# Ledger of designs, part 60: peptides against a protein of PDB entry 4ASU

Target 1, 270 residues: chain A of PDB entry 4ASU
Amino acid sequence: ATLKDITRRLKSIKNIQKITKSMKMVAAAKYARAERELKPARVYGVGSLALYEKADIKTPEDKKKHLIIGVSSDRGLCGAIHSSVAKQMKSEAANLAAAGKEVKIIGVGDKIRSILHRTHSDQFLVTFKEVGRRPPTFGDASVIALELLNSGYEFDEGSIIFNRFRSVISYKTEEKPIFSLDTISSAESMSIYDDIDADVLRNYQEYSLANIIYYSLKESTTSEQSARMTAMDNASKNASEMIDKLTLTFNRTRQAVITKELIEIISGAA
Target 2, 83 residues: chain B of PDB entry 4ASU
Amino acid sequence: FTFASPTQVFFNSANVRQVDVPTQTGAFGILAAHVPTLQVLRPGLVVVHAEDGTTSKYFVSSGSVTVNADSSVQLLAEEAVTL

## One batch from the design tools (peptide; made by RFdiffusion4, then SolubleMPNN)

Design b1_p12_2_s1 (from b1_p12_2, 4 letters changed)
Fold by OpenDDE base, seed 4:
Structure b1_p12_2_s1 (fold): chain B 270 residues (1-270), chain C 83 residues (1-83), chain A 12 residues (1-12)
Amino acid sequence: as target 1 above (270 residues)
Amino acid sequence: as target 2 above (83 residues)
Amino acid sequence: LEELRERLIYKP
């Protein structure tokens, strides 16, 4: 490679490194906020799931409509965040299909759609875009919940799949159940609860869904920002190593050129 | 007893004597071993009576309250503030 | 909520 070629490559990699460093800082800031906001959100979301755990809500086997909600974002460069969710969605969808269930998919974040579009396009009900640019709000979750409930797809049971934050260096893709109003109302385990007005139960379910979605968004966001921070750090380090290698190559090449030029001068060949 | 909003936790698995909640079907008090129920919150006052006799007041917007058979309670408000 | 809907919803 010529000195010019090496210089051009160095410049390119240095620019990439600047970008990755900047993205790391942005991700770090977003992570710090997300982690703070996750603490109450986790209590809130886990609290909402408590009913399903306490009542051991089950869906009858004859019920066949299943909804999968995959939660991620629109934004890339965060390692395996999106692919992990998509992988679990695919696995769940395949297992459900093998069990004779009808499966529909909601993607929260465009990356889910992007990954699954080719293989699962017919199963998508809706995709929510503009996810990940700002921290998720309860309003966002409410919109998603409302759209789901108004989608016309009367699922019996669902799965919300998202990355749960574990630490700055780890997340775990998890699945939480969502149940239809009919499934909850008809569950034998719910018989111990007082006779509840149908309107009350409907509203309760709406909140429950919004709560769980909100929780999943907060977990996902925290996981994503942490993963992005790590990914950008790794990218920056890799760029640094490449810069060092190319710099050495440049120096060696430059020395060789100088030596050649000196020889030519001394020999009178140029 | 768990009482939280999306952004703030007021009680997390705490033991309380009584919680008064405003629901769409009417305000009621949740005592120990209350009958399991599901309710939806209306805007109003939540009063938490601690075991030590202290009372705390909160204003809540909308949300849900769950009383389980094991006496666990989840009060989940969309918005809540301490008064 | 309507404004949020317009922002978030993509129906293929």
Scores: peptide ipSAE 0.030, ipTM 0.915, DockQ to the pose 0.762; fails the geometry check
Fold by OpenDDE base, seed 5:
Structure b1_p12_2_s1 (fold): chain B 270 residues (1-270), chain C 83 residues (1-83), chain A 12 residues (1-12)
Amino acid sequence: as target 1 above (270 residues)
Amino acid sequence: as target 2 above (83 residues)
Amino acid sequence: LEELRERLIYKP
């Protein structure tokens, strides 16, 4: 490579490093906020799931309609955040299909659709876009919940798949159950809950869905920002190493050029 | 007893004496060993009676309340403020 | 909520 080529490459990598460093800082700020906001959201979300755990709501085996909600975002450069969710969705869909279930999919974030479009396009009910630009709000979750309920797909049971935040260096893709109103109302275990008005139960379910979705969004966002921060840090380090290597190459090449020029001068070939 | 909004936690697995909640069907008091129930919150006052005799008041906008067979309670408000 | 709905919903 010529000195000019090396210099151009150095400049390019240095620019990339600047970008990745900046992105790291942005991700770090978003992560810090997300982590703070996740604390109450987790209590809130876990609280919403408590009924399903305590009541041991089960879907009868003869019920065949299953809904999968995959939660991610629109934005890349966050490692395996999207692919992990998509992988789990694929696995779940395949398992359910093998069990004779009908599966429909809702994607939260455009990346889910991008990954699954070719193989699962016919199973998608709706995709939500514009996810990840701003922190998720309860309003966002409510919109998603409402759209789910109004989708016209009469699912019996569902699964929400998202990345649960563990630490700045770790997340885990998890699944939580979603139940239809009919499934909840018909569950034998719900008999202990006294005199539940149908309208109340409907409203309760709407809140429950919104709550769970909100929780999943908060977990996902925190995981994503953390992963992005790590990815950008790694990119910055890789760029730094490459800069060092190229700098050494530049110096060696420069010396070689000088040597060649000296030889040409001495030999009188100029 | 857990009482939270999406943005704030007021009680997390706490032991309380009584919680008064405003529901769509009417306000009721949740005591120890209350029968399991599901309710939806209407805008109104939540009153938490602690075991030490202290009383805390909150305004909630909407949400849900769950009383489980194990006497655990989840009060989940969309918005809540301390009064 | 309606404005959010219009922004978030992409129906193929």
Scores: peptide ipSAE 0.035, ipTM 0.922, DockQ to the pose 0.733
Fold by OpenDDE base, seed 2:
Structure b1_p12_2_s1 (fold): chain B 270 residues (1-270), chain C 83 residues (1-83), chain A 12 residues (1-12)
Amino acid sequence: as target 1 above (270 residues)
Amino acid sequence: as target 2 above (83 residues)
Amino acid sequence: LEELRERLIYKP
């Protein structure tokens, strides 16, 4: 490689490093906000899930319709955030199919559809796009919940799959159950709640669904921003290492050129 | 007793004496060992009576309240403000 | 709510 080629490559990598550093800072700012907003959202969401854990709601084995909701975003450059969710969705779908269940899929974020389109296109009910530009709101979750409830797909049980935030350096893909109104109403463990009006239960379930979706969005967003920050940091470090290597190569090549020129002068072959 | 909105936590696994909630079927008080129930909130006043005798008032817009068999309570409001 | 719906591009 000529000195000019190395110089051009150095300039290019330095520019990439500047971009990745800038993106890291942007991700860091978004992460800080997301983490702050996740704290109450987690209490809220976990509180909504408490009924299902305590009531030990079981879906009858004869019920065959299962809904999988994968929660992610539209934005790339965040490591394994999307692939982790998609992998878990695939695994769950395969397990359910092996059990003779019908599986339908909802994707929150365009990346889920992009990954699963070839293998699971026929199972998709709907994909929600424009996720990840703004922090998710309860209104967003309510819209998703409403769309699901109005989709006409009468699922018996569902699974919401999302990345749970653990720390700046760690997230875990998790699954939480979603139950249909009919499943909840028919559950033996719900007999202790027998005095509940059907309309009340329906409304309660609508809130529950919105709450769980909201929670999942907040966990996903925090995980995503953290992962993006880490990815950009790693990219910046890799660029730095490459710059160092190329700088050494440049110096060696420069010395070789000088040596060649000296030899040409001494030999009179110039 | 847990009381939260999507954006704010008011109580997290706290012990309280009584919680008065506005529901679509009417306002009721949740005491210790209340029977399990599920209710939907209407816009109105939530009153929390702490064990120390302190009373706190909140306005809520909508949401849900769950009383479980283990006496745990989850009050989840879409919007809530301290009054 | 309608404004929020418009932001969610539903592709069937």
Scores: peptide ipSAE 0.031, ipTM 0.913, DockQ to the pose 0.643
Fold by OpenDDE base, seed 3:
Structure b1_p12_2_s1 (fold): chain B 270 residues (1-270), chain C 83 residues (1-83), chain A 12 residues (1-12)
Amino acid sequence: as target 1 above (270 residues)
Amino acid sequence: as target 2 above (83 residues)
Amino acid sequence: LEELRERLIYKP
């Protein structure tokens, strides 16, 4: 490689390092905000899930239609955030298929579709894009919930798969159950709940779904920003190491060029 | 008793004496050992009566309320403000 | 909500 080539590469990597450092700072700011906003969202979302746990809502085994919602974003450079969700989605889909169930998929974020499109394109109902540019709002979750409910797919049960935030260095891909209105209304365990109007139950379910989606988005966002911060830090470190290596190569090459020039001068080959 | 919006928590697993909630079917008071029920909130006033005798008022926009058999209550409002 | 819907929904 010529000195010019090495210099060009050095300049390029230094620029990349500047970008990754900047992105790290942006991710850090977004993470801090996301973590603050996750605290109430977790109470809110877990509160919504409490019914399903306490009522022990179960879907009959003879029911065959299953919905998988994968929650991620459109943005890359966040380590294993997307692949983790996709991996669990694939595993769940395979298990359900082996059990003779019909599986449909909803992707929240374009990255889910990007990963699963080749193998699962026929199972996708809808993909939501423009996820991750701004913090998720309850309005966003409501739109997703509404679209799901209006999709015409009459699922019996479902699962929402997302990354739960643990700490700045840790997330865990988890799933939470989603039940259809019919499943909830027909559940034997719901008999203890007094005189639930069908319209009330429908509206309740709409809120419940929106609540769970909102919660999952907040968990996912916090996990993603944390992971991106880590990824950008790693990228910056890798760039630094590469700069050091190239700098050494530059110095060696420079010395070799000088030596060659001296030899040419001495030998009269010019 | 848990009372939260997506952005704010007012009560988290707290013990309260009574909660008055505005629902689509009408306002009702949730007392200790209230029968399990599911309701949807309408815009209106929530009144929380604490065990110490203090009363707090909130305005809620929409949402849900769940009363479980174990006497746990989840009041989840889309928007809520302290009044 | 309509504005949000237009932004979020991509139907292939």
Scores: peptide ipSAE 0.032, ipTM 0.917, DockQ to the pose 0.740

Design b1_p12_2_s2 (from b1_p12_2, 4 letters changed)
Fold by OpenDDE base, seed 4:
Structure b1_p12_2_s2 (fold): chain B 270 residues (1-270), chain C 83 residues (1-83), chain A 12 residues (1-12)
Amino acid sequence: as target 1 above (270 residues)
Amino acid sequence: as target 2 above (83 residues)
Amino acid sequence: MEELRERLIYKP
């Protein structure tokens, strides 16, 4: 490679390093906020799931309609965040299909659609875009919940798949159940609850769904920002190493050129 | 007893004497052995009576309240503020 | 709510 080629490559990598460093800082700031906001969101979301755990709500085997909600974002450069969710979605969809269930998919974040479009396009009900630019709000979750409930797809049971935040260096893709109003109302374990007005139960379910979605968004966001921070740090380090290597190559090449030029001058061959 | 909004936790698995909640079907008091129920909140006052006799008041917007058979309670408000 | 819907919803 010529000195010019090496210089051009160095410049390119240095620019990439600047970008990755900047992205790391942005991700770090977003992570710090997300982690703070996750604390109450986790209590809130887990609280909403408590009914399903306490009542041990089950869907009858004869019920066939299953909804998978994959939660991620529109934004890349965050390691395996999106692929992890998509992988679990695929696995779940395949298992459900093998069990004779009808599966429909909702993607929260365009990356889910992007990954699954080729293989699962016919199963998608809706994709939510512009996820991840701003921290998720309860309003966002409510919109998703409302759209789901108004989609016309009368699922019996569903799965919300998202990355749960564990630490700055780890997340775990998890699944939480969602149940239809009919499934909840017909569950034998719910018989111990007082007779509840149908409108009340419907509204309750709407909140429950919004709550769980909100929780999943907060977990996902925290996981994503942490993963992005790590990914950008790694990218920056890799760029640094490459810069060092290329710099050494440049110096060696430059010395060789100088030596050659000196020899040519001394020999009178230039 | 768990009482939270999406952005704030007021009680997390706490023991309380009584919680008064405003629901769409009417305000009711949740005691330690209250019958399991699901309710939806209407805008209004939540009053938490602690075991030590202290009383805390909150304003809530919409949300849900769950009373389980094991006496666990989840009060989940969309918005809530301490009064 | 409507503004949020317009922002978030993509129906293929």
Scores: peptide ipSAE 0.036, ipTM 0.915, DockQ to the pose 0.739
Fold by OpenDDE base, seed 2:
Structure b1_p12_2_s2 (fold): chain B 270 residues (1-270), chain C 83 residues (1-83), chain A 12 residues (1-12)
Amino acid sequence: as target 1 above (270 residues)
Amino acid sequence: as target 2 above (83 residues)
Amino acid sequence: MEELRERLIYKP
């Protein structure tokens, strides 16, 4: 490589490093906000899931319709955030199919559809786009919940799959159950709630779905921003290492050129 | 007793004496030995009576309240403000 | 609610 080629490459990598550093700072700011907003959202969401855990809601084995909701975003450059969710969705779909269940999929974020389109296109009910530009709101979750309930797909049980935030350096893909109104109403453990009006239970379920979706969105967003920050940091470090290597190569090449020129002068072959 | 909105936590696994909630079927008081129930909130006043005798008031818009068999309570409001 | 729906591009 000529000195000019190395110089051009150095300039390019330095520019990439500047971009990745800037992106890291943007991700860090978004992460800080997301983490603050996750604290109450987690209490809220976990509180909504408490009924299902305490009432030990079970779907009868004869029920075959299962809904998988994958929660992610439209935005790239965040490491394994999307692929982790998609992998878990595939695994769950395969397990359910092996058990003789019908599986339908909802994707929250365009990246889920992008990954699963080739293998699972026929199982998709709907994909929600424009996820990840703004922090998710309860209104967003309510819209998703409403669309799910109005989709016409009468699922018996569902699974919501999302990345749970653990720390700035760690997330875990998790699954939480979603139950249909009929499944909840028919559960033996719900007999202690017999005085509940059907309309009340329906409305309760709508809130429950919105709450769980909201929670999953907040966990996913926090995980995503953290992962993006880490990815950009790693990219910046890799760029730095490459700059160092190329700088050494440049110096060696420069010395070789000088040596060649000296030899040409001495030999009179110039 | 847990009381939260999507954006704020008011109580997290706290012990309280009584919680008065506005539901679509009417306002009722939740005591320590209250029977399990699920209710939907209507816009109105939530009153929390702490064990120390302190009373706190909140306005809620909508949401849900769950009283479980283990006497745990989850009050989840879409919007809530301290009054 | 309608304004929020417009933000979510639904592709069936």
Scores: peptide ipSAE 0.032, ipTM 0.911, DockQ to the pose 0.634
Fold by OpenDDE base, seed 3:
Structure b1_p12_2_s2 (fold): chain B 270 residues (1-270), chain C 83 residues (1-83), chain A 12 residues (1-12)
Amino acid sequence: as target 1 above (270 residues)
Amino acid sequence: as target 2 above (83 residues)
Amino acid sequence: MEELRERLIYKP
């Protein structure tokens, strides 16, 4: 490589390092906000899931239609955030298929579709895009919930798969149950709940779904920003190491060029 | 008793004496050992009566309330403000 | 809500 080539590469990598450092700072700011907003969202979302746990709502085994909702975003450069969700979605889909169930998929965020489209394109009902540019709102979750409920797919049960935030250095891909209105209304365990009007139950389910989606989005966002911060830090470090290596190469090449020029001068070949 | 919005927590697993909630089917008071029920909130006033005798008022927009057999209550409002 | 819907929904 010529000195010019090395210099060009050095400049390019230095620019990349500047970008990754900037992105790290942006991710850090977004993470801090996401973490603050996750605290109430977790109480809210876990509160919504409490019914399903306490009522021990179960789907009959003879029911065959299953929905998988994968929650991620449109944005890359966040380590294994997207692949972790996609991996669990694939595993769940395979297990359900092996059990003779019909599986449909909803992707929240374009990255889920990007990863699964080749192998699972026929199973996708809908993909939600423009996820991750701004913090998710309850309005966003409500739109997703409404679209799901209006999709015409009459699932019996489902699962929402997302990355739960643990710490700045740790997340865990988890799943939470999604139940259809019919499953909830027909559950034997619901008999203890007094005089639930069908319309009330429908509305309740709409809120419940929106609540769970909102919670999952907040967990996912916090996990993603933290992971992006880490990824950008790693990228910056890698760039630094490459700069050091190229700088050494530059110095060696420069010395070689000088030596060659001196030899040419001495030999009269100049 | 848990009372939260997506953005704020008012009560988290707290013990309260009574909670008055506005529902689509009408306002009702949740007392100790209330029968399990599911309701949807309508815009209105929530009144929380604490064990110490203090009363707190909140305005809620929409949402849900769940009373479980174990006497746990989840009041989840889309929007809520302290009044 | 409609504005949000238009932004979020992609149907293949």
Scores: peptide ipSAE 0.032, ipTM 0.914, DockQ to the pose 0.777
Fold by OpenDDE base, seed 5:
Structure b1_p12_2_s2 (fold): chain B 270 residues (1-270), chain C 83 residues (1-83), chain A 12 residues (1-12)
Amino acid sequence: as target 1 above (270 residues)
Amino acid sequence: as target 2 above (83 residues)
Amino acid sequence: MEELRERLIYKP
């Protein structure tokens, strides 16, 4: 490579490093906020799931309609955040299909659709876009819940798949159950719950869905920002290493050019 | 007893004497060993009676309350403020 | 009450 080529490459990599460092800082700020906001959201979300765990709500085997909600975002550069969710969705969809279930999919974030549209396009009910630019709000979750309930798909059971935050360096793709109103109302285990008005139960289910979705969004966001921060840090380090290597190459090449020029001068071939 | 909004936790698996909640069907008091029930919150006052005799008041918007067979309670408000 | 925010929705 010529000195000019090396210099151009150095400049390019230095610019990339600046960008990745800036993105790291932005991700770090978003992560710090997300982690703080996740604490109450987790209590809130776990509280919403408590009924399903304690009541041991089960869907009868003869029920065939299953809904999968995949939770991610629109934005890339966050490692395996989207692919992990998509992988789990694919696995779940395949397992359910093998069990003779009908599967429909809702994607939260455009990246889910981008990954799955070729293989699962016929299973998608809806995809939500404009996810990840701003921290998720309960209002966002409510919109998603409402759209789900108004989708016209009469599912019996569902699964929400998202990345649960563990630490700044770790997340885990997890699944939580979603139940239809009919499934909840018909569950034998619900018989111990006294005189539940149908309208109350409907409203309760709407809140439950919104709550669980909200929780999943908060977990997903925290995981994503952490993963992005790590990815940008790694990119910045890789750029730094490449800069060092290219700088050495530049210096060696420069010396070689000087040597060549000296030889030409001495030989009179100039 | 767990009482939270999406943004704030007031009680997390705490032991309380009684919780008064405003529901769509009417306000009721949740005591120890209350029968399991599901309710939806209406805007109103939540009153938490602690075991030590202290009383805390909150205003809540909408939400849900769950009383489980194991006497665990989840009060989940969309919005809540301390009074 | 938090105001509901609109999202772009794609339906195939």
Scores: peptide ipSAE 0.035, ipTM 0.916, DockQ to the pose 0.476

